# Peptides against a protein of PDB entry 6IDX, part 263

Target 1, 380 residues: chain A of PDB entry 6IDX
Amino acid sequence: KELAKLSADVTFATEFINMDGIIVLTRLVESGTKLLSHYSEMLAFTLTAFLELMDHGIVSWDMVSITFIKQIAGYVSQPMVDVSILQRSLAILESMVLNSQSLYQKIAEEITVGQLISHLQVSNQEIQTYAIALINALFLKAPEDKRQDMANAFAQKHLRSIILNHVIRGNRPIKTEMAHQLYVLQVLTFNLLEERMMTKMDPNDQAQRDIIFELRRIAFDAESDPSNAPGSGTEKRKAMYTKDYKMLGFTNHINPAMDFTQTPPGMLALDNMLYLAKVHQDTYIRIVLENSSREDKHECPFGRSAIELTKMLCEILQVGELPNEGRNDYHPMFFTHDRAFEELFGICIQLLNKTWKEMRATAEDFNKVMQVVREQITRA

## One batch from the design tools (peptide; made by RFdiffusion4, then SolubleMPNN)

Design b2_p25_1_s1 (from b2_p25_1, 18 letters changed)
Fold by OpenDDE base, seed 4:
Structure b2_p25_1_s1 (fold): chain B 380 residues (1-380), chain A 25 residues (1-25)
Amino acid sequence: as target 1 above (380 residues)
Amino acid sequence: SMSQRRKLMEEAARKRKEEIEEKKK
C-alpha cells in the first residue's frame, strides 16, 4: 500500500527502478503464489504500484515477460476474480496494447473481445469503463486485415447491443470517463469509413459503373422484366441512359462515375446511395421519381445531393479525425443500428429533399439548402 | 491515471495515422 502510494512520485519511482524494484513486482505477479495471507490485497497493491511506476515512462513496456502478460490476461479472462484486481489488470492490458505493437499481438492471442464483453454486463461502471477502454485500445492497434474483422465484430449486434442496453440505457448516470470511452469508440468506428471516403471512383472500372447502373435500374426499371439484357445497347440506349442519369440528378449525365472521382466523399457516397436503394427501396424510388417527374426547375438533384450530403456528414462526424483526450461527446444513435451511418444518411437525404421542397429551391439555391440542412442536422 | 491513458490513446492514434500515411508514399 505504501509502495503503491509512493510510486506516484517520480523521484521515488526513479530510485526504485534503479534498484530493480519493478522487476521484483513483475516476479511477484509471475509467481502466482496464492499462499500468502491477504494475497488479493497484496496483488492489488502490487498491480497499482506497477502501473504507477510504468506511467512515469522510465521503463519500456516491452520489458514485461510473456508469463506476466498471461497472468494479467488470466485475471481478465477467469471468472470470479476480485474486482480490484480485474480493474487494474484491464488498465495494465490497455497500457501494454497502447505502448507496444508486439505486446498487442501477444495480448490479442490471450484475450477475446467476447471475454471483454462479459465485463460490460456488470453493474460496476468502472469495470465497464476499463473494459471499453481496452476494447478501444485493441481496436486502434488491430492490423488492417483484422481491423475489418473487429469492425464486423463491433458491427456485431452483440457488442453494440450490450453497450446500448447495459451502459447507455443503464439505470445509472454515465460518468465523464465512460462518456469519453464511448466517444473514442465512436471515433474509431467512424474512421472505418475513411478508406471509402478517400477511395476515388475509377470511371473505367466496370464493377463500379455497374453499381451506378443498378441505381438507375432500381429507380426506373423496378417494374420491367429482367429479361432485357443490357448487352445490345444501341446508341439510342446510351442516349436514354443519359436522360435517366439526368433524372437521377448526377452532375455528369453522360458519365456519372465522374461525380465520384472527388475525395472526399469518393466511393462512400455511392455506398450510401446503394444502401438506400437496396434497404430503403421505397424511400429511394419515391425521392428519385418525385424529382424526375418535375419539369419546373424545382427538381432536387438526388445524385449531387447525396454526394454533398455524404461529404457534409463526414465533416459533421469528423471522419478520419484522431480521438481527442478532452472530448466526451458521443451519439447514442450510432449504437442503435449496425449501419448507423447509412441509416443517418437515409434520414438526412429525406430531410434534404423536404427542405428543398419547402424552400422551393432551384439548382442555384443548392448551397443555401445545404447550409440549412447542416444547421438542422447539427441541432438534432 | 485515466488522464495519462487518454493522452496515450491520442498519441497512439497519431502514430498509427503517420504510419498509414508513410505506407501510402
Scores: peptide ipSAE 0.411, ipTM 0.910, DockQ to the pose 0.899
Fold by OpenDDE base, seed 2:
Structure b2_p25_1_s1 (fold): chain B 380 residues (1-380), chain A 25 residues (1-25)
Amino acid sequence: as target 1 above (380 residues)
Amino acid sequence: SMSQRRKLMEEAARKRKEEIEEKKK
């Protein structure tokens, strides 16, 4: 206990480390010897002293043995561990993951996100906070190939549900530390959108063009009896498509793919449009057809609006920003759905369309409408 | 401390971004 207190002092820590004191602490953990009276209390203080000593940055985290890692991971994976040991073990694992990619790899083999999710189902908010912190560390340190898999995994869906139900909707105030960890998790989640936001459409890629064709098909052909597809020649089809792309509100009516070459928001805007068209088809068709049937200069250009709204949402949500140590602002709505960004887009595009109508806007008012919509989104 | 771990997270995130940007060059 006194050692744990003194270990917070850098002068003491330096002297103690020079006396190989930290090695003695690691050996106590490695031994796993439960035969000592007050073992749990002694171990909790040992882990505290170890963590405080290591937090001075004098000793590399890579000094820890595989046996030590397994013991610490064991304290996190075992259901009947003392809360004080569990808390310190989570903090040690977090620090190991953050400090060393080699330690991350070893820890990722010993523990699962599922085991960490179990620590979110407890009444202790400190345990929940340390568990989310470790999840965030693992999510940050995951290789790019595995990062998308972690994001799409059932564990991530379950994680969001558990966080929503047991943390956010808990019967207790969210502490600043928990709010920060939820913020970090949100930032790491939004950063998965960055790749798509920075991906330019290739106007020559047929698969990407087929998505634009699908948007047109859903808007104009889904309600039309396929029997009335005029068998008219390739030129009439091109002219028809140009008209349809104008009605869809693309800036480039001849080649809408050109509208997605700008980054941000690049392909992310097309992803949002396709999600809206497939998941909220009635809303999509309504928005497009209400504006396509207008012969007045008051039509809301859906395609242009969707692109600029996607860009605006990326700016508001700070997509691609790094986790800031001082921030604790998180959006509970992003824990309610797997595709919460696309759902937010779907809400905001309806708000935009409504605001456009209320303002009796023309194409010249576009930026003014977007400013009003931005203010509405940021105040909500 | 929790504050030190917050800083460590930010530093780790920065390093990762730098590594990703270097791989894209």
Scores: peptide ipSAE 0.416, ipTM 0.913, DockQ to the pose 0.851; fails the geometry check
Fold by OpenDDE base, seed 1:
Structure b2_p25_1_s1 (fold): chain B 380 residues (1-380), chain A 25 residues (1-25)
Amino acid sequence: as target 1 above (380 residues)
Amino acid sequence: SMSQRRKLMEEAARKRKEEIEEKKK
């Protein structure tokens, strides 16, 4: 207890570390010796002292043994651990993950996100906060090949549902620290969109062109038998498609792929459009056909609007920005759905279409409509 | 402290972004 208190002092910490004191603390954890009177209390103070000593940055986190990692991971994975030990163990693991990629790899082998989810189901908001903090650390430090899998695991209905039901919709106020961790989780989730946001469409890639053609098909050929394979487009078919792409509201009617070469929002806009067309087909068809049938120059250009709206949403949500230590603003809506960004796009594109009609806008009013829509989204 | 870990998270995120940007070059 006294050691834990003194470990906050940098002078004491320096001397204690120079006397190999930190090695003694690590060995106490490694030994797992439960035979001592007040073992749990002693261990809690040992872990506190260890954290405070390590927070001085005098000793590398890489000094810890695999046995130490396993013991700490054991305290997180065991159901009947003292809350005080659990809290400190989560904090130690977070610090290990953030400080060392090597430690991340070892910890990722010992602990699953599923085990951390169990700590979200408790009534202790501090434990919940430390659990989310560790999840965030693991999410950040995941290699690119596993990052999408982990994101998908975050998108797992289970984790989102637990956060929503046990944290956000809890019968108690969310503390600033929890709000910060939820913010960080959202930032890390939105940063997965950055790659697509910065991916330019290749206007020569036929597979990407086929996606745009599928948008046309869903809008205009929804009643026609799918058996018409896109045969070799005669010039007359290309001219027909140019008309359809104009009705879809693309800026480049000849080659709509060119509209997706600008980054941001690049391919992310096409992903949103395709999601809307497949998941909310009736809404998509309605928006496109209502505007394609207008002869009064009050047509809302869907393609252009979808691209600019995607860009706007990326700006509002700060896609690709780093987690800021001072921020605690999170959006509960993003915990309600797996594809929350695409669902938000689907809501906002309907809002845009409505606002366009209400304003009796023309193509000249486009920027003004977008500004009104931005204000509406940011006030919601 | 939690504040120190917030800073550490931000710094780790910065480094990760730099690593991604270097791989894209």
Scores: peptide ipSAE 0.413, ipTM 0.911, DockQ to the pose 0.875
Fold by OpenDDE base, seed 3:
Structure b2_p25_1_s1 (fold): chain B 380 residues (1-380), chain A 25 residues (1-25)
Amino acid sequence: as target 1 above (380 residues)
Amino acid sequence: SMSQRRKLMEEAARKRKEEIEEKKK
């Protein structure tokens, strides 16, 4: 207890480290000697002292042995560990993951996200906070391929559900520390959108062009028997598509792919449109057809609006920004659905279409409508 | 402390962004 208190002092820490005191602490953990009557309390203080000493940044985290890592990971993976040991073990693992890519690799082999999710199902918000912090560290340090896997995995859906049900909808007020960790998790999740936001459409990529064609098909041909694809010659077909792309509200009616070459929002806008068209088909068709039938210059250009809205949402949500230590603002909505960004887009595009009608907007009012919609989104 | 870990997270995130940007060059 005294050692743990003194370890917070930089002068003491420096002297203790110079005496190889930290090595003694690591060996105590490595030995696993449970023979002492107060082993759990002694271990908790040992782990506290170790963490406080290491937090001074004097000693490299890479000094820890594999045995030490396994012992700490063991305290996290075992179901019946003292809460005090568990909390400190989670904090140590977080620090190891954040400080060393080598330690991340070793830890990622010893612990699963499923084991960490189990620590979210407890009533102790401090344990929940440290568990999310470690998940955030692992998510941050994961290779790009593993990040996408983590994002798409059942583990992420389960993690989201557990956070929603046991943390956000818990019977306790969310403390600032938990709010910060939820914020960090949200930022890391939004960073997965950054790649798509910064991906330019290739106008020559047939697969990407087929998505735009699918948007047209869903809007205009969904009620038409696919057999009535008019065998009209290639030129009439191109002219027909130009009209359809105009009715869809693309800026480039001849080649809508060009509207997705600007980054941000790049391909992310197309992803949102396709999601809307497939998942909320009735809403999509309604929005497009309501505006395609208007000859009164009050048509809301869906394609342009969807692109600019996607960009606006990325700006509002600060997609691609780094986690800030001082922030604790998180959106509970993003824990309600696995495709929460696309669902938010679907809500906001309806809001935009409504606002456009209410304002009796024309194409000249576009920026004004977008500003009003921005204010509406940021106040909600 | 929790504050130190917040700083550590921010620093780690910064370093990772720098590494990704360097790999794209």
Scores: peptide ipSAE 0.411, ipTM 0.911, DockQ to the pose 0.833; fails the geometry check

Design b2_p25_1_s2 (from b2_p25_1, 15 letters changed)
Fold by OpenDDE base, seed 5:
Structure b2_p25_1_s2 (fold): chain B 380 residues (1-380), chain A 25 residues (1-25)
Amino acid sequence: as target 1 above (380 residues)
Amino acid sequence: SFSQRKRLQEQAARERKEEIEKKKE
């Protein structure tokens, strides 16, 4: 206990380390010997002292043995561990992962994100904080071959629901450190959109063209009498589709695929449009048809608006940006739904359409509408 | 400290970004 307190002092730490004191602490953990009176308390203080000593940066984290790592990981993976030991063990693992790629590999073999998620279900915010911090660290240090697995872990409904219910909606005020870890988690989650945001549509990709055609079909053919099945003439079909793509508000009415060649937002815009069309079909159809029936030059170009809105949302959410140590702002909304970005898009596209109508906007006002919508989104 | 860990997270994020960028070249 006294050692744990004194270990925060750099002068003491230096002298203690020079006396190989840290090695003694590691050996105490490695031994796993429960024969000592007050073992749990002693271990908790040992782990505290170890952390405080290591925080001075005098000793490399790579000095720890595999046995030490396994013991610490064991305290995290076992369901019935003393809360004080668990908290310190999570903190140690986080520090190990962040400081050493070699330690990351060893830890990643001993623990799973699923085990860490279980530690989010506790009422102790410090445990929750270190659990999220460790998840973030594991994601950040994941090599390329493991990044997809980590991405899948971040995409898990269970993680989001637990964070929402046990952390965000907890009966306790969120401390700055938890807020920061939630921010980091969110940044890392948004960065999963970066690939799609930077993926250019290939205008020659038939599968992607079929998605654009499906957007047309959902908008115009869902209510149309089957009798208006466009007759067999390929040219008449192309001309009809060009009209439909104009009504959809694409910039390139002949080949809407060209509108998705710009990155950002690339294919992410098409993903959002398709999600809206399939999941919120009535909303999609309403937005498209309300504007397609207008001849007053106040039509909101849905296709263009969807693309630019997707880009704007990526900018607002800072997709592809690095987590900043000084930030702690997170959006609880993103923990409420599995497809939270697409749902946000669906809300914002309705807001855009409403704002366009309220402003009586024309195509010339497009940028002004987008600016107003940006202000509305950023103030909400 | 948490401050040190936040800095290390940011560093790790930079390193990861640099790694991804180098592989795209």
Scores: peptide ipSAE 0.405, ipTM 0.893, DockQ to the pose 0.891
Fold by OpenDDE base, seed 1:
Structure b2_p25_1_s2 (fold): chain B 380 residues (1-380), chain A 25 residues (1-25)
Amino acid sequence: as target 1 above (380 residues)
Amino acid sequence: SFSQRKRLQEQAARERKEEIEKKKE
């Protein structure tokens, strides 16, 4: 206890480290000897002292043994560990992951994100904070080969549901540190969209063109059996499609694929449009047909609007930007749904369409409508 | 400290971004 308190002092830490005191602490953890009176309390203070000593940056984190890592990981993976030990063990693992790629590799073999999710189901916000912090650290330090696995872990409905129900909707105020870790987790989640945001459509890729054709089919052929795959469309069919692509509000009516060659938002805009068309088909059809039936200059170009809205949402959400240490702003909405970005797009495209009508906008007013919509989204 | 961990987390994010950018070149 006294050692843990004194370890916060840099002078004491330097002297204690010079006397190999930190090695003694690591050996105490490695031994796992439960025979001592007040073992749990002693261990909690040992782990505290270890953390405080290591926070001075005098000793490399790479000095820790594999046995030490296994013991600490064991305290996180075992269900009946003292809360005080668990909290400190999570903090140690986070620090090890952040400070050393070598330690990350060893820790990633000993613990799973699923085990860390279990520590979110507790009433202790400090444990929850360190669990999320460790998840974030594991994601940030993941090598390329493990990045997809971590992305999949972040995409888990279970993680979002637990965070929503046990952290965000908890009966306790969210502390600044938890808010920051939720912010970081959200930034990292949004950065998973960056690849699609920066992917250009290939106008020569038939599979990508078929998605645009599917958008047309859903909007205009909703009653037609999908079995009529129109073969190589005659020139009349191409002319018909050009009209349909104009009604869909694409900028390039001849080759709508060209509208998705600009990055950002690239293919992410097409993903949003396809999601809307498949998941919210009635809303999609309504928006398209309400604008396609207008012979007046007040048509809202859906395709152009969807692309520019996707770009705007990426800008507002800072997709591809780094987490800032000073920020703690997070949106609970993004923990409510697996496809929260696409759902946000679906809400915002309806808002855009409504705003366009209310403003009695023309194509010349497009930028003004987008500015008003931006203000509405940022105030919500 | 939490402040130190936040800085290390931001640093790790920078390193990751730099790695991604180098692979796009």
Scores: peptide ipSAE 0.405, ipTM 0.894, DockQ to the pose 0.883
Fold by OpenDDE base, seed 4:
Structure b2_p25_1_s2 (fold): chain B 380 residues (1-380), chain A 25 residues (1-25)
Amino acid sequence: as target 1 above (380 residues)
Amino acid sequence: SFSQRKRLQEQAARERKEEIEKKKE
């Protein structure tokens, strides 16, 4: 206990490390000698002293043995471990992952994200904080070959549901440290959108063009009896599609694919449009048809608006930005739905369409409408 | 300390971004 307190002092730490004291602490953990009176208390203080000593940065984290790592990982993986030991073990693993790529590799073999999710279901906010921090660390340090697996883990409904129900909606105030880890998790989650945001549409890719055609089909053919596909020549079909793409509010009526070549928002805008069209079909059709039937120059161009709104949402949510140590702001709404970004887009596109009408906007007012919508979104 | 961990997370994020940017060049 006194060693754990003194280990916070840099002068004591330096002297203790020079006496190989840290090696003695590691050996105590490695030995696993459960037969000692007050073993759990002794171990908890040993782990505290170890953390405090290592926090001085005098000794490399790479000094730890594989046996030490396995013991610490064992305390995290075992269901009946003392809360004090579990908390310190999570903190040690987090520090190991953050400080060493070699230690990350070893830890990633011993621990799964699923095991860490179990530690979110406890009432202890400190344990929950270190569990999320370790998940964040594992994601940050994941090599390229494992990044997709980690992205899939972040996309899990179970993780979001547990965080929402046991952390955010818990009966305890969220502490600053937990708020920061939730913020980091959210930043990392939004950065999963970066790939699509930076993906240019290939105007020659037929599969991508078929998505745009599906948007047209949902808007204009869903109410039309499929029987009246008139066998009229390829040119009349092209002219018809150009009209439909104009009514959809694309900037390039001949080749709407060109509107998705700008990055950001690239293909992410098309993903949002397709999600709206499939999941909220009635809302999509209403927005498109309401603006397509207008000949008064007050039509809101849906395609252009969807692209610019997607870009704006990426800017507001800081997609592709790094987590900042000084921030602790997180949005609980992003834990409520699997497709929370697309749902937010669906809300915001309706808000944009409403604001456009209220302002009696024309195409010349487009940027002004977007500014008003930005203010509305950021104040909500 | 928690402050040290926050700095390490930010550092790890910077390193990752730099790696991704180097692969795009």
Scores: peptide ipSAE 0.388, ipTM 0.887, DockQ to the pose 0.901
Fold by OpenDDE base, seed 2:
Structure b2_p25_1_s2 (fold): chain B 380 residues (1-380), chain A 25 residues (1-25)
Amino acid sequence: as target 1 above (380 residues)
Amino acid sequence: SFSQRKRLQEQAARERKEEIEKKKE
């Protein structure tokens, strides 16, 4: 206990390290000898002293043995560990992952994200904080070959549900440290959208063109009597599609694929449009048809609006931004749904359509409408 | 400290971004 307090002092830490004191602490952990009276308390203080000593940056984290790593990982992976030991073990693992790629590799073999998620289901906020921090660290330090596995772990319903129910909706105030780790987790989650945001549509890719055609089909053919089989010649079909793509509000009525070649938002806009059309079909059809039946120049161009809104949402959410040390703002809404970005898009596109009508906007007012919508979204 | 960990986390994020950018070249 006294050692743990003194270990926070850099002068003491330097002297203690020079006396090989940290090696003695590591050996105590490595021995795993539960035979001592008050072993748990002694171990908790040992781990505290070790962490405080290492926080001075005098000793490399790579000095730790594989046996030490296995013992610490064991305290995190075993279900029946003292809370005080678990908390310190999570903090040590986080520090190991952040400070050393070699230690990351060893730790990633000994623990799973699933085990860390289990430590979110506790009443101790410090344990929850270090568990999220370690998940974030594992994601940040993941090599390319493991990035998809980590992305999948972040996409898990279970992680979001547990964070929402046990952390965000907990009966206690969220401390600044937890708020920061939730912010970091959210930033990392939004950055999973960056790939699609930066993916240009290939106008020659038939599969991507089929998605645009599906948007047209859902808007115009789903309500059409199946008896109007488009049996008319290929040219009439092309002319019909050009009209339909105009009614959908694409800028390029002949080849809507060209509207998705600009990045950002690239294919992410098309993903949002398709999600809206499939999951919120009635809302999609209503928005498209209300604007497609107008001949008064007050039509809200859905396609253009969806693209620019997707871009705006990426800007508001800071997609592709790095986590900032000073920030702790997170949006609980993004933990409530698996497709929270697409759901937000669906809410915001309705807001845009409403705002367009209220302003009696024309195509010339497009940027003004977008600015008003931006202000509405950022104030909500 | 938590501050040190936050800084290391931000550093790790920068390193990751730089690695991703280098692979796009």
Scores: peptide ipSAE 0.409, ipTM 0.896, DockQ to the pose 0.872

